# Designs tried in a protein design run: peptides against a protein of PDB entry 2Q3Z. Part 23

Target 1, 272 residues: chain A of PDB entry 2Q3Z
Amino acid sequence: YVLTQQGFIYQGSAKFIKNIPWNFGQFEDGILDICLILLDVNPKFLKNAGRDCSRRSSPVYVGRVVSGMVNCNDDQGVLLGRWDNNYGDGVSPMSWIGSVDILRRWKNHGCQRVKYGQCWVFAAVACTVLRCLGIPTRVVTNYNSAHDQNSNLLIEYFRNEFGEIQGDKSEMIWNFHCWVESWMTRPDLQPGYEGWQALDPTPQEKSEGTYCCGPVPVRAIKEGDLSTKYDAPFVFAEVNADVVDWIQQDDGSVHKSINRSLIVGLKISTKS
Target 2, 254 residues: chain A of PDB entry 2Q3Z as posed
Amino acid sequence: YVLTQQGFIYQGSAKFIKNIPWNFGQFQDGILDICLILLDVNPKFLKNAGRDCSRRSSPVYVGRVGSGMVNCNDDQGVLLGRWDNNYGDGVSPMSWIGSVDILRRWKNHGCQRVKYGQCWVFAAVACTVLRCLGIPTRVVTNYNSAHDSNLLIEYFRNSEMIWNFHCWVESWMTRPDLQPGYEGWQALDPTPQEKSEGTYCCGPVPVRAIKEGDLSTKYDAPFVFAEVNADVVDWIQKSINRSLIVGLKISTKS

## One batch from the design tools (peptide; made by RFdiffusion4, then SolubleMPNN)

Design b1_p10_2_s2 (from b1_p10_2, 4 letters changed)
Fold by OpenDDE base, seed 4:
Order: C-alpha cells, then sequence, then structure tokens
Structure b1_p10_2_s2 (fold): chain B 272 residues (1-272), chain A 10 residues (1-10)
C-alpha cells in the first residue's frame, strides 16, 4: 500500500467489470518533491504556513488537504474534471496510464490545473500523493455509486406517467466511482475508528466549503454512524443510498415509489 | 471506459 508502484484500477459496470493498469510511480524521480509543492500551495498553508506545517504530522489533516488539492476546484489543485466527452483542448481522461505524467505536467506548468480527469484519475493521483507522504493508501471502486446532492441519503428521480425522467437529472448514480482508502489512526474520534479511511478527491460535493471529502472511517460507514467526521452521510450514500421515483400522474398527483431494481453500491478494494 | 450515469450508453 506504500511500496507498490504498479497496480490496477477497476472500471466499467457492476455487470461488466473491467480494469486498467496504472503506474502510481510514487518513487519515481521528483514525485515526492511535487507532492511537497502540493502541500505548500494549499490554501491552509497560504493562510498560515506555521499552523499548516505543524499539522502535517497528522495523516487525518494531510489526507483532507490532499483530497482537496488533487482537484483544482477552490485552489491551485492538480486536475480539472470533465464528463461531457469533449476533451479536445486537453488530454482525455481515458488516455492517462499513470500519475507521474499528470503530476509532472502540473508542476512544470506552474501548478496549473491539468485537463482532464474523471474519478479514477483523481483517485489514482491522490493514491500516489498519499503514498509519497507515507500514508498507506489503495484505490477503491464502487459500482452503482450514488451522488447524493441534498444529503437525504436518497437518489430521487422525477418521472412522468410514462416513466420518463423529468427535470435536470442532477442527482444520479454513476456506473462506477473511484476514491481512495487510507490507513490511519483517528485520535480525533472515539476509540475503534482506526483503520481504513475513505477519502474522495473527485469534486462532487463541498465539505466545509471546499471540494474535498473525508477522511471517514470505513467502519463508520459500515455501521451507519453518520455523525462521524468527515462527510459520513455523503460517503454512506455513495454505497448505500435508496432510490426513489416520484411519479407524476395525469391528474397532477404524485406517487412515491421505491425503485428496488436499482441497487446502489458494490465496493471493490484493491488488495495490493 | 468513461464514468457515466446509469442508463447512459458507453
Amino acid sequence: as target 1 above (272 residues)
Amino acid sequence: PLQLPIGTPA
């Protein structure tokens, strides 16, 4: 989880699982230096360098910083996400084969955001950075991964009488989503929450005003402890949201239907 | 493969 530089990232769908090889490259020349630059340009360092540096011994603190800095939202972060299949002014997310080129491009262009990433690219870069910083980390793929936008632990679709989805379709389920899990103690929490912590660097929802997510104990998610920092409700919903259809009738009435055919969450963790 | 909403063709 720290020493492995080569691995696989799982993609596709729950019914058709695929994988790609990925070079994490945490020990390649200059990569550690780039990770340190990433820390030195984070908003917390820029606001108060002494305080930021004093907290870098905490993997909880560093993990949260990295989850925010891997995306370029809100800061001088590494990657710009894009999902509209229009990548002509950059590099297609599908083209990346490792984290090293991404990090080098970012640094070499004055910490300018790299175009483009999707979930596995964000996760893989975060994995590289965290490993460089000595935090055991693995990439995780979740199939049928929910993106809950209103923190109600539901994915809600509005449908007409013919079953056609209406509205902006903003709340949705990904075919797959990737994030990372990092091993750390949680002295900031009650005893028993040491171990794997979920961190999500893909900019999906803001946490305390910044596009970052976690760390949250995997145990807390498994046990449904949604009070546990950070971002337990959001991460819980990714793996365990219920799907609700709001069906509008011709008379204007609305019927609530639980969609049992769409099951959220199938998590695969890498073992190496 | 691209990350896509459920129901979107790949």
Scores: peptide ipSAE 0.337, ipTM 0.858, DockQ to the pose 0.580
Fold by OpenDDE base, seed 2:
Structure b1_p10_2_s2 (fold): chain B 272 residues (1-272), chain A 10 residues (1-10)
Amino acid sequence: as target 1 above (272 residues)
Amino acid sequence: PLQLPIGTPA
């Protein structure tokens, strides 16, 4: 989880699982320096360098910083996400074969955001950075992954009387989503939450005003302890959200229907 | 393999 530089990332769908090879390359020349630059351009460092540096001994703190800095939202982060299949002014997310080129491009262009990434690219770069910083990390793929926007642990669809979806699907279920899990102790929590911690660098929701997510103990998610920092409800929903259809009738009544055909969550953890 | 909302054609 630290020494392995090449691995696989799982993609596709729950019914048709695919994988791609990926070069994490955390020990390639200059990558550690780039990871240190990433820390030195983070908003917390810019605000108070001394305080930021004093906290870098905490993998919890560093993990949260990296989660925010892998995406370019809110900061001088590494990657710009794009999902609309319009990649002509950059590099298609599907073209990347490793983290090294992405990180080098970012650094070589003055920490300008690299175009473009999707979830596995964000996750893979985060994995590289965290491993480079000595934090055992793995990429995780979750099939039928929910994006809960209102923190109610539901994916809600509004439908007319004919069952047609009304309005934009703000809340959605991805065919797959990738994030990372990092191994660390949690001295900031009650005993028992050491181990794998979920971190999600894909800019989906803001956490404390920044597009970042985690770390949250995988154990907390498994046990349903949603009070555990950071972002337990969001991560819980990614793997456990229920799907609800709100059917609007012509008389103004609304019928709640549990959509049992859409099952959220099938998580696969990688060994490399 | 694009990340897509469920039900969206690839």
Scores: peptide ipSAE 0.051, ipTM 0.752, DockQ to the pose 0.577
Fold by OpenDDE base, seed 3:
Structure b1_p10_2_s2 (fold): chain B 272 residues (1-272), chain A 10 residues (1-10)
Amino acid sequence: as target 1 above (272 residues)
Amino acid sequence: PLQLPIGTPA
């Protein structure tokens, strides 16, 4: 999980799983230096360099910083996300074949955000950076991945009496979503939460004011312990959210219905 | 429409 530089990232859908080859390239020339630059331009370093540096021995701290810095939201981060199929002023997310070119472009352009990324690109770059920093990390793909926006562990759809979705659909389920899992101890938590920790660098929701997510013990998610930092409810919802339909009638009445046809979550962890 | 193709080929 540290030594492997080439691997595969899973994509597609639960019914039609696909993969692409990816060059993580954590040992290629200059990549470690770029990862260190990433740390040196993070908001916490800029605010208090001494404090930030003193905490870099903690993979929990570093993992959270990297989660925030892989996206360009709120900081001088690496990637700008885009999902509207309009990539003419940059590079299509589908065009990337590895993390190295992305990181080099970012550094060579004065830490200007690279256009563009989607979830697997964010995850792959995060994986490269974390591996460079000596943190065992793997890319994870979750099919039918929920994005809970109001922290209620539900994906809610509002429907008319005919079952048609009404208004803007803010909450959603991705056909797939990628993030990373990193191996670390959790001295900041109760015993037993060491091991794989989920980190999500795709800017979806703010955590403590920054677009970042995790680390949260995979064990905590499996056991339903939503009290564990960081962002357990959000990550839990990605893999376990229930889908609810609010069926609206002309008389103003609303009926709550559990949507059992939409099954959230099918996580695949990669070996490399 | 209920699920968005976050990374499907165009």
Scores: peptide ipSAE 0.285, ipTM 0.802, DockQ to the pose 0.211
Fold by OpenDDE base, seed 1:
Structure b1_p10_2_s2 (fold): chain B 272 residues (1-272), chain A 10 residues (1-10)
Amino acid sequence: as target 1 above (272 residues)
Amino acid sequence: PLQLPIGTPA
């Protein structure tokens, strides 16, 4: 989880699992230096360099910073996400074969955001950076992955009396979603939450005002401890959300229906 | 290989 430079990332769907080879390349020339630049341009460093540097011994702190800096939202981060299949002014997310080229492009263009990434690209780059910084990290793929926008642990669809979806689908389920898990102690939590921590660098929801997610103990998610920092409800929902249809009638009445055809969550952790 | 919302064709 630290020494492996080449691995696989799982993609596709729950019924049709696929994988791609990926070069994490954490030991390639100049990559560590780029990771240090990433830390030195983060908003917390720019605000108070001394405080930021004093906290870099904490994998909890560093993990959270990296989660925010791998995406370019809110800062000089690495990747710009795009999902509309229009990548003509950049590089298609599907074209990347490793983290090294992405990080080098970012640095060589003055820390300008690289176009474009999707979830596995964000996760893979985060994995590279965290490994460079000595934090054992693996990419995780979750099939039928939920994006809960209002922190109620539900994916909600509004439908008319004929079952047709109304309004936007801001809450949704991905065919797959990737993030990372990093191994660390959690001295900031109650005992027993050491081990794998989920971190999600894909800009989905803001955490404390920044597009970042985690670290949150995998154990807390498994046990349903939603009070655990950081972002336990969101990560819990990614793997455990229920799907609800709100059937709206012409008279203004609403009927709640559980959608049992959409089963959220099938998590696979990579071994390389 | 692309990340897609559930129910998105192709």
Scores: peptide ipSAE 0.340, ipTM 0.857, DockQ to the pose 0.580

Design b1_p10_2_s3 (from b1_p10_2, 5 letters changed)
Fold by OpenDDE base, seed 1:
Structure b1_p10_2_s3 (fold): chain B 272 residues (1-272), chain A 10 residues (1-10)
Amino acid sequence: as target 1 above (272 residues)
Amino acid sequence: PLQLPIGVPA
């Protein structure tokens, strides 16, 4: 989880699992230096360099910073996400075969955001950076992965009396979603939450005002401890959300229906 | 291999 430079990332769907080879390349020339640049351009460093540097011994702190800096939202981060199948002014997310080219492009263009990434690209780059910084990290794929926008652990669809979806569709389920898990102690939590921590660098929701997610103990998610920092409800929902249809009638009444055809969550942790 | 939304009718 630290020494392996080549691995696989799982994609596709729950019924049709696929994988691609990926070069993480954490030991390739100049990559560590680029990771250090990433830390040196993060908003917390720019605000107070001394305080930021003093906290870099904490994998909890560093993991959270990296989660925010792998995406370019809110900062000089690495990747711009795009999901509308219009990639003509950049590189298709599907074209990447490793993290090294992405990081080099970012640095060589003055820390300008690289176009484009999707979840596995964000996760893979985060994995590279965290490994460079000595944090054992693996890419995780979750099939039928939920995006809960309002932290109620539900994916909610609003429908008219005919079952047609109405209004905002911001809450949704991905065919697959990737993030990372990093191994660390959690001295900031009660005992027992050391081990794998989920971090999600794909810009889905803001955490404390920044597009970042985690670290949150995998154990906390498994046990349903939603009070555990950081972002336990969101990560819990990614793998455990229920799907609800709200059937709206003309008279203003609403009927709640559980959608049992949509089963959220099938998580696979990579071995490499 | 693209990440795509599911579960929403057309």
Scores: peptide ipSAE 0.333, ipTM 0.849, DockQ to the pose 0.512
Fold by OpenDDE base, seed 5:
Structure b1_p10_2_s3 (fold): chain B 272 residues (1-272), chain A 10 residues (1-10)
Amino acid sequence: as target 1 above (272 residues)
Amino acid sequence: PLQLPIGVPA
């Protein structure tokens, strides 16, 4: 999980699982230096360099920083996400074949955000960075992955009596979503939560004011311990959210649709 | 392939 530089990332859908080869390239020339630059431009370093540096021995701290810095939201992070199929002013997310070119572009352009990424690109870059920093890390793919925006562990759709979707329509399920799991101890938690920790660098929701996610023990997610730092409810919902399709009547009454056909979550962890 | 949002299947 640290030494392997080439691997596969799973994509597609639950029914049609695909994979692509990916060059993580954590040992290629200059990549470690770029990872250190990433740390040196993070908001916590800019706020208090001494404190930030003193905490870099903690994989919990570093993991959280990397989760935030792989995306460019709210900081000088690496990647700008885009999902609207308009990539003409950058590189299509599907064009990337490895993390090295992305990181080099970021650094060589003065830490300017690289256009563009989607979930697997974010995850792959995070994986590279974390591996560079000596943290065992793997990319994870979750099919039918929920994006819960109100922390109720539900993905809710509202429809009128004619089946037309009403309201914000902001909550969604991805055909697939990628994040990373990193191996670390959790001295900040009760005993038993050492091991794989989920980290999600795709900018989906803010955590403590920053677009970052985790680390949260995979065990906590499995056991439903949603009080566990960091962001357990969000990560739990990604893999376990309940989908509710509401029908709204003219009288204001709401009832659940009887035909549920979608189940959230099918997680695949890479082995190399 | 692209990451795509999906709704509840019809």
Scores: peptide ipSAE 0.326, ipTM 0.852, DockQ to the pose 0.476
Fold by OpenDDE base, seed 4:
Structure b1_p10_2_s3 (fold): chain B 272 residues (1-272), chain A 10 residues (1-10)
Amino acid sequence: as target 1 above (272 residues)
Amino acid sequence: PLQLPIGVPA
């Protein structure tokens, strides 16, 4: 989880699982230096360098910083996300084969955001950075992954009497989503939450005003402890949201239907 | 393949 430089990232769908090879390259020349630059341009360092540096011994702190800095939202972060299949002014997310080129491009262009990433690209870069910083980390893929936007642990669709989705379609389920899990102690939590912690660098929702997510104990998610920092409700929803259809009839009445045909969440963790 | 939404018409 620290030493492996090459691996696989799982993609596709729950019914048709695929994978791609990925070069994490955490030991390639200059990559550690780039990771240190990433820390030195983070908003917390810019605000108070001494305080930021004093906290870098904490994998909890560093993990949260990295989850925010891998995306370019809110800061001088590494990657710009794009999902509309229009990548002509950059590099298609599908074209990347490793983290090294991305990180080098970012640094070589004055810490300018790299175009473009999707979830596995964000996750893979975060994995590289965290491994460089000595934090055991793996990429995780979750199939039928929910994106809960209103923190109610539901994915809600509004439909007319014909079953056609009406209104805002922003709350959604991904065919797959990738994030990372990092191994760390949690002295900031009650005993028993050491171990794998979920971190999500894909800019989906803001956490304390910044597009970052985690760390949250995988155990807390498994046990449904949604009070555990950071971002337990959001991560929980990714793997275990219920889908609700609000069906509006011609008379204006609304019927709530639980869609049991779509099961959220099927997590696959890499073992190497 | 791209990351794509499901359950919603694209």
Scores: peptide ipSAE 0.381, ipTM 0.868, DockQ to the pose 0.543
Fold by OpenDDE base, seed 2:
Structure b1_p10_2_s3 (fold): chain B 272 residues (1-272), chain A 10 residues (1-10)
Amino acid sequence: as target 1 above (272 residues)
Amino acid sequence: PLQLPIGVPA
């Protein structure tokens, strides 16, 4: 989880699992320096360098910073996400074969955001950075991954009497989503939450005003302890959200139906 | 559709 530089990332769908090879390359020349630059351009460092540096001994703190800095939202982060298949003005997310080129491009262009990434690219770069900083980390793929936007642990669809989706379909289930899990102690929490911590660098929801997510103990998610920092409800929803169809009748009545045909969440952890 | 891709299209 620290020494392995090449691995696989799982993609596709729950029924048709695929994988791609990925070069994490955390020990390649200059990558550690780039990771340190990433820390030195983070908003917390810019606000108070002394305080930021004093907290870098905490993998909890560093993990949260990296989660925010892998995406370029809110800061001088590494990657710009794009999901609309319009990649002509950059590099297609599907073209990347490793984290090294991405990080080098970012650094070499004055910490300008690299176009473009999707979930596995964000996760893979985060994995590289965290490993480089000595934090055992693995990429995780979750099939049928929910994106809960209102923190109610539900994916809600509104339909008219004809079954047509109404309004902005903001909440959704991804065919797959990737994030990372990092191994660390949690002295900031009650005993028992040491171990794998979920971190999600894909800019999906803001956490304390920044597009970042985690770290949250995998154990907390498994046990349903949603009070555990950071972002337990969001991560819980990614793997456990219920799907609700709201049927809006012309008479103003609303019917609730929980979709049992689609099961949210099928998490696969990687060994490399 | 309930599923939307944020990765490689199926």
Scores: peptide ipSAE 0.243, ipTM 0.751, DockQ to the pose 0.222; fails the geometry check

Design b1_p10_2_s4 (from b1_p10_2, 5 letters changed)
Fold by OpenDDE base, seed 3:
Parts: C-alpha cells; structure tokens; sequence
Structure b1_p10_2_s4 (fold): chain B 272 residues (1-272), chain A 10 residues (1-10)
C-alpha cells in the first residue's frame, strides 16, 4: 500500500466491471517534493504555517488536508473536475494513465489546477500523495454510488403520475465512484476505530466549508455510527442510501415509494 | 437515465 507504484483502478458498472492500469509513481523523482509543496500551499498552512506544520505528524490531519487539496475547489489544489464531456481546453479525464504527470503538471505550472479529473483521477492522485507521505492507502471503487446532497441518507427522485422523473436530478447515483482508504490510528475518536479510513477527494459536498471528505473509519460506516467524524453520513450514504421515489399525482398528492430496483453500493477495495 | 456517470460509463 505504500511501496506499490503500479496498480489498477476499477471502473465501469456493477454488471460490467472494468479496470485501467494506473501508475501511482510515489517514488518517482520529484514526486515527494511535489507532495510537500501541496502541503505548503494548503489554506491551513497559508493561514498559520506553524500550526499546520505542527499537525503534520497526524495522518488524520494530513489525510483531510490532502482530500481537500487534490481537488482545486477552495484552494490551489491539483485537479479541476469536469463531467460534461467538454474537455477540449485540457486533458480528458480518460486520458490519464498515472498520477505523476498530473502532479508534475500542477507543480510546473505554478500550482495551477490541472484540467481535468473525475473521481478515479482524484482518488488516484490522492493515493499517490498519501503514499508519498507514508500513509498506507488504496483506491476504492463503489458501484452504484450515491451522492446524497441533503444529508438524509436518501436518494430522492421526483416523478409525475406516470413515473417520469421531474426536474433536475440534484441527487444522483453514480455508475461508479472512487475514493481512497488510508490506514491510520484515530486517537481523536473512541477506541476501536483505528484501521482503514475513507477519504474522498472528489469535490461532492463541503465538509466544514471545504470540499473535502473524511477521514472516517470504515468500521464506523459498516456499523452505522454516523456520529463519527469526519463526514460519516455522507460516506455512509454513498454505500447504503435508500432510493425513494416521490410520485406526484394529478390531485397534488404525493406518494412515497421505495425504489427497490436501484441498489446503492458495491464497494471494491484494491489490493494494491 | 436514472444513474448518472461520475466516471466512464460501462
């Protein structure tokens, strides 16, 4: 999880799992230095360098910083996300084959955001950075991954009387989503939550005002302990959300229906 | 149409 530089990232769908090779390249020349630059340009460092540096011994702190800095939202982070198939002014997310080129581009262009990333790119870069910093990390793919936007652990679709989805799909289920899991102790939590921690660098929801997510103990998610910092409800929903259809009738009444055809969550953890 | 891609569709 620290020493492996090449691996695979799983993509596709639950029914048609695919993978791509990925060069994490955490030991390639200059990559560690770039990771340190990433820390030195993070908002917390810029606000109070001494405090930030004093906390870098904590993988919890560092993990959260990296989660925020891999995306360029809110800061001088690495990647700009884009999902609308308009990549002509940058590099298609599908074109990347490793983290090294991304990180080098970011650094070489004065920490300017790299265009473009999607979930697996964010996750892969985060994995590289965390590994560089000595934190055992793996990429995780979750098929039928929910994006809960209102923290109710539901994916809600609004439908007319004919069952047709109405309005914009604010909440959604991704065919797949990638994030990372990092191994660390959690002295900031009750005993028993050491181990794998989920971190999500894809900018989906803000956590304490910043597009970052985690770390949250995988155990907490499995056990449904949503009080556990950070961002347990969001991560829980990614893998466990229920899908609800709100069917509006002609008379204005609304019928709530559990959509049992849409099963959220099928998490695959990589071995390397 | 119900699921939206955050990554590459299958």
Amino acid sequence: as target 1 above (272 residues)
Amino acid sequence: PVQLPIGVPA
Scores: peptide ipSAE 0.168, ipTM 0.738, DockQ to the pose 0.218; fails the geometry check
Fold by OpenDDE base, seed 4:
Structure b1_p10_2_s4 (fold): chain B 272 residues (1-272), chain A 10 residues (1-10)
Amino acid sequence: as target 1 above (272 residues)
Amino acid sequence: PVQLPIGVPA
């Protein structure tokens, strides 16, 4: 989880699982230096360098910083996300084969955001950075991954009497989503939450005002302890959200229906 | 239900 430089990232769908090879390249020339630059341009360092540096011995702190800095939202982060198939002014997310080129491009262009990433690209870059910093990390893929936008642990669809989805369709289930899990002790939590911690660098929801997510103990998610920092409800929803259809009738009445045809969450962790 | 790709081109 620290030493492996090549691996596979799982993609596709729950029914049709695919994978791509990925070069994490954490030991390639200059990559560690770039990871240190990433830390030195983070908002917390810029605000108070001494305080930031004093906290870098904490993998919890560093993990959260990296989660935020891998995306370019809110800061001088590495990657700009895009999902609309318009990648002509950059590199298609599907074209990347490793983290090294991305990190080098970022650094070589004055820490300017790299175009473009999607979930597995964000996750893979985060994995590289965390491994460089000595934090055991793996990429995780979750199929039928929910994006809960209102923190109610539900994916809600509004439908007419014909079953057609109405509204903005903001809440969604991704065919797959990738994030990382890092091995940490959690002295900031009650005993028993050491081990794998979920971190999500894809800019989906803000956490304490910043597009970052985690670390949250995988155990807490498994046990349904949603009070555990950081971002337990959001991560829980990614893997466990229920789907609800609000069916609008012609008479103006609304019927609540639990959609049991959509099962959220099928997590696959790498064993490399 | 809507399943949208997070890792596949739109």
Scores: peptide ipSAE 0.202, ipTM 0.744, DockQ to the pose 0.205; fails the geometry check
Fold by OpenDDE base, seed 5:
Parts: sequence; structure tokens; C-alpha cells
Structure b1_p10_2_s4 (fold): chain B 272 residues (1-272), chain A 10 residues (1-10)
Amino acid sequence: as target 1 above (272 residues)
Amino acid sequence: PVQLPIGVPA
């Protein structure tokens, strides 16, 4: 989880699981230095360098910073996400074969955001950075992964009586989503939450004003302790949201479709 | 393989 530089990332769908090889390359020349630069350009450092540096001994703190800095949302982070198949002005997310080139490009271009990433790219880069910083980390893939935007633990679709989708479809389910789990003690929580912590660097929702997610104990998610910081409800929903199709009638009444069968969540944790 | 929305399966 720290020493392995090459691994696999799971992709595809629940029915058609795929994997790609990935070079994490955390020990390649200059990569640690780039990870330190990442810390030195984070908003918390820019606001108060002394305070930020004093907290870098905490993997909880560092993990949260890295989660935010792997994406370029709201800061000088590493990757710009894009999902619309228009990648001509950058590198297609599907073209990356490792974290090293991404990190080097970021640094060599003055910490300018690298185009482009999707979930596995974000996760893989985060994994590299966290491993560089001595935090045991693995990439995880969750199939039928929910993106809950209103914190109700539901993915809701609204349809009229003809079955036509209403609204903007802001909430969604991915065929797959990747994030990382890092091994940490959690002195900031009650006893028993040490171990694997979920961190999600893909910019999906803001947490305390920043596009970051976690760390949250995997145990808390498993046990349904949604009060546990950070971002337990969101991560819980990724792996276990309910999907509801609402049918809206002309009289304003709504009822659930009884034919919905899609199940959210099938998590695979890497062991390399 | 692209990350794809599947909330409303075809």
C-alpha cells in the first residue's frame, strides 16, 4: 500500500468488470518533491503557512488537503475533470497510464491544472500523492455509484405520466466511480474508527466550502454512522443510496414506480 | 472506458 508502484484500477460496469494497469510511481525521481509542492500551494498554506505546516503530521489533515488539491476546483490543484468527450485541447482521461506524467506536467507548467481527468485518474493521482507522503493508500472502485446532491441518501428521478424525465437530472449513478482508502488513526473521533478511511478527490460535492471528501472511516460507512466526519452521508450514499423513480400525475400527486430494480453499490478494494 | 451515467438505464 506504500511500496507498490504498479497496480490495477478496476473500471467498466458491474456486469462487465474491466481493469487497467496503472503506474503510481510514488518513488520515481522528483515525485515526492511535487507532492510537497502540492501541499505548499494549498489554500490553507496560503492562508496561514505556519498553521498548515504544523498540521502536516496528521494524516487526517493531509488526506483532506490532498483530496481537495488533486482536483483543480477552487485552488491550484492538479487535474481538471471532464466527461463530455471533448478532450481535444488536452489529454483524454482514457490516455493516462500512470500518475507520474500527470504530476510532472502539473509541476512543470507552474502548477497549472492538467487536462483531463475522470474518477480513476483523480483517485490514482491521490493514491500516488498519499503514498508518497507515507500514508498507506489503495484505489477502490464502486460500481453503480451514486452521486447524491441533496444529502437525502436517495437518487431521485421524476417522470410525468408518460414516463418522460422531468428536471435537470442533477443526481446520477455512475457505471463506476473510483476513490481511495487510506489507513489512518482517528484521534479526532471516538475510539474504534482507526483503519481504512475513504477519501474522494473527484470534484462531486463541496465539503466545508471546498471540493473535497473525507476522510471518513470505512467502518462508519459500513455501520451507517452518518454523523462521523468527514462527509459520511455523501460517501454512504455513493455505496448505498436508494433509487426512486417518482411518477408525477396531472393532479399533483406523486407515487413511486414499482418496477425499479437498479441497486447502488458494488465496491472493490484493491489489495496492492 | 469512460465513466458513464447510468441512473436512467436504457
Scores: peptide ipSAE 0.029, ipTM 0.701, DockQ to the pose 0.520
Fold by OpenDDE base, seed 2:
Structure b1_p10_2_s4 (fold): chain B 272 residues (1-272), chain A 10 residues (1-10)
Amino acid sequence: as target 1 above (272 residues)
Amino acid sequence: PVQLPIGVPA
């Protein structure tokens, strides 16, 4: 989880699982230096360098910083996400074959955001950075992955009496989503939550004002302990959300129905 | 293999 430089990232759909080879390249020349630059341009360092540096011995702190800095939404982060199939002014997310080129482009262009990324690109770059910093990390793929926007552990669709979607679709389920899991102790939590921690660098929801997610103990998610830092409800929903159809009749009455055709979550963790 | 919402064609 630290020494492996080449691996695979799972993609596709639950019914048709695919994978691509990926060069994480955490030991390639200059990559560690780029990771240190990433830390030195993060908002917390710019605000208070001494405080930021004093906390870099904490994998919890560093993991959260990296989660935020891999995306460029709130800072001088690495990647700009795009999902509309318009990539002519950059590089298609599907074109990347490794983290090294992305990180080098970012640094060589004065820490300017790299165009473009999607979930597996964000996850892979985060994996590289965390490994460089000595944190055991693996990429995870979750099929039928929910994006809960209102922290109610539900994906809600509003429909008319004929089952047609009403209004703009906000909450969604991805065919697949990727994030990372990192191994660390959690001295900030009650005993028993050491081990794998989920971190999500894809900008989906803000956590404490920043587009970042985690670390949250995988154990907490499995046991349903949603009170644990950080972002347990969001990560729980990614893998366990229920899909609810709100069916509105012409008379204004509303009927709640659980959509059994949409089953959220099928997580695959890598072994390398 | 693009990341897509469920129900949207690739």
Scores: peptide ipSAE 0.028, ipTM 0.718, DockQ to the pose 0.580

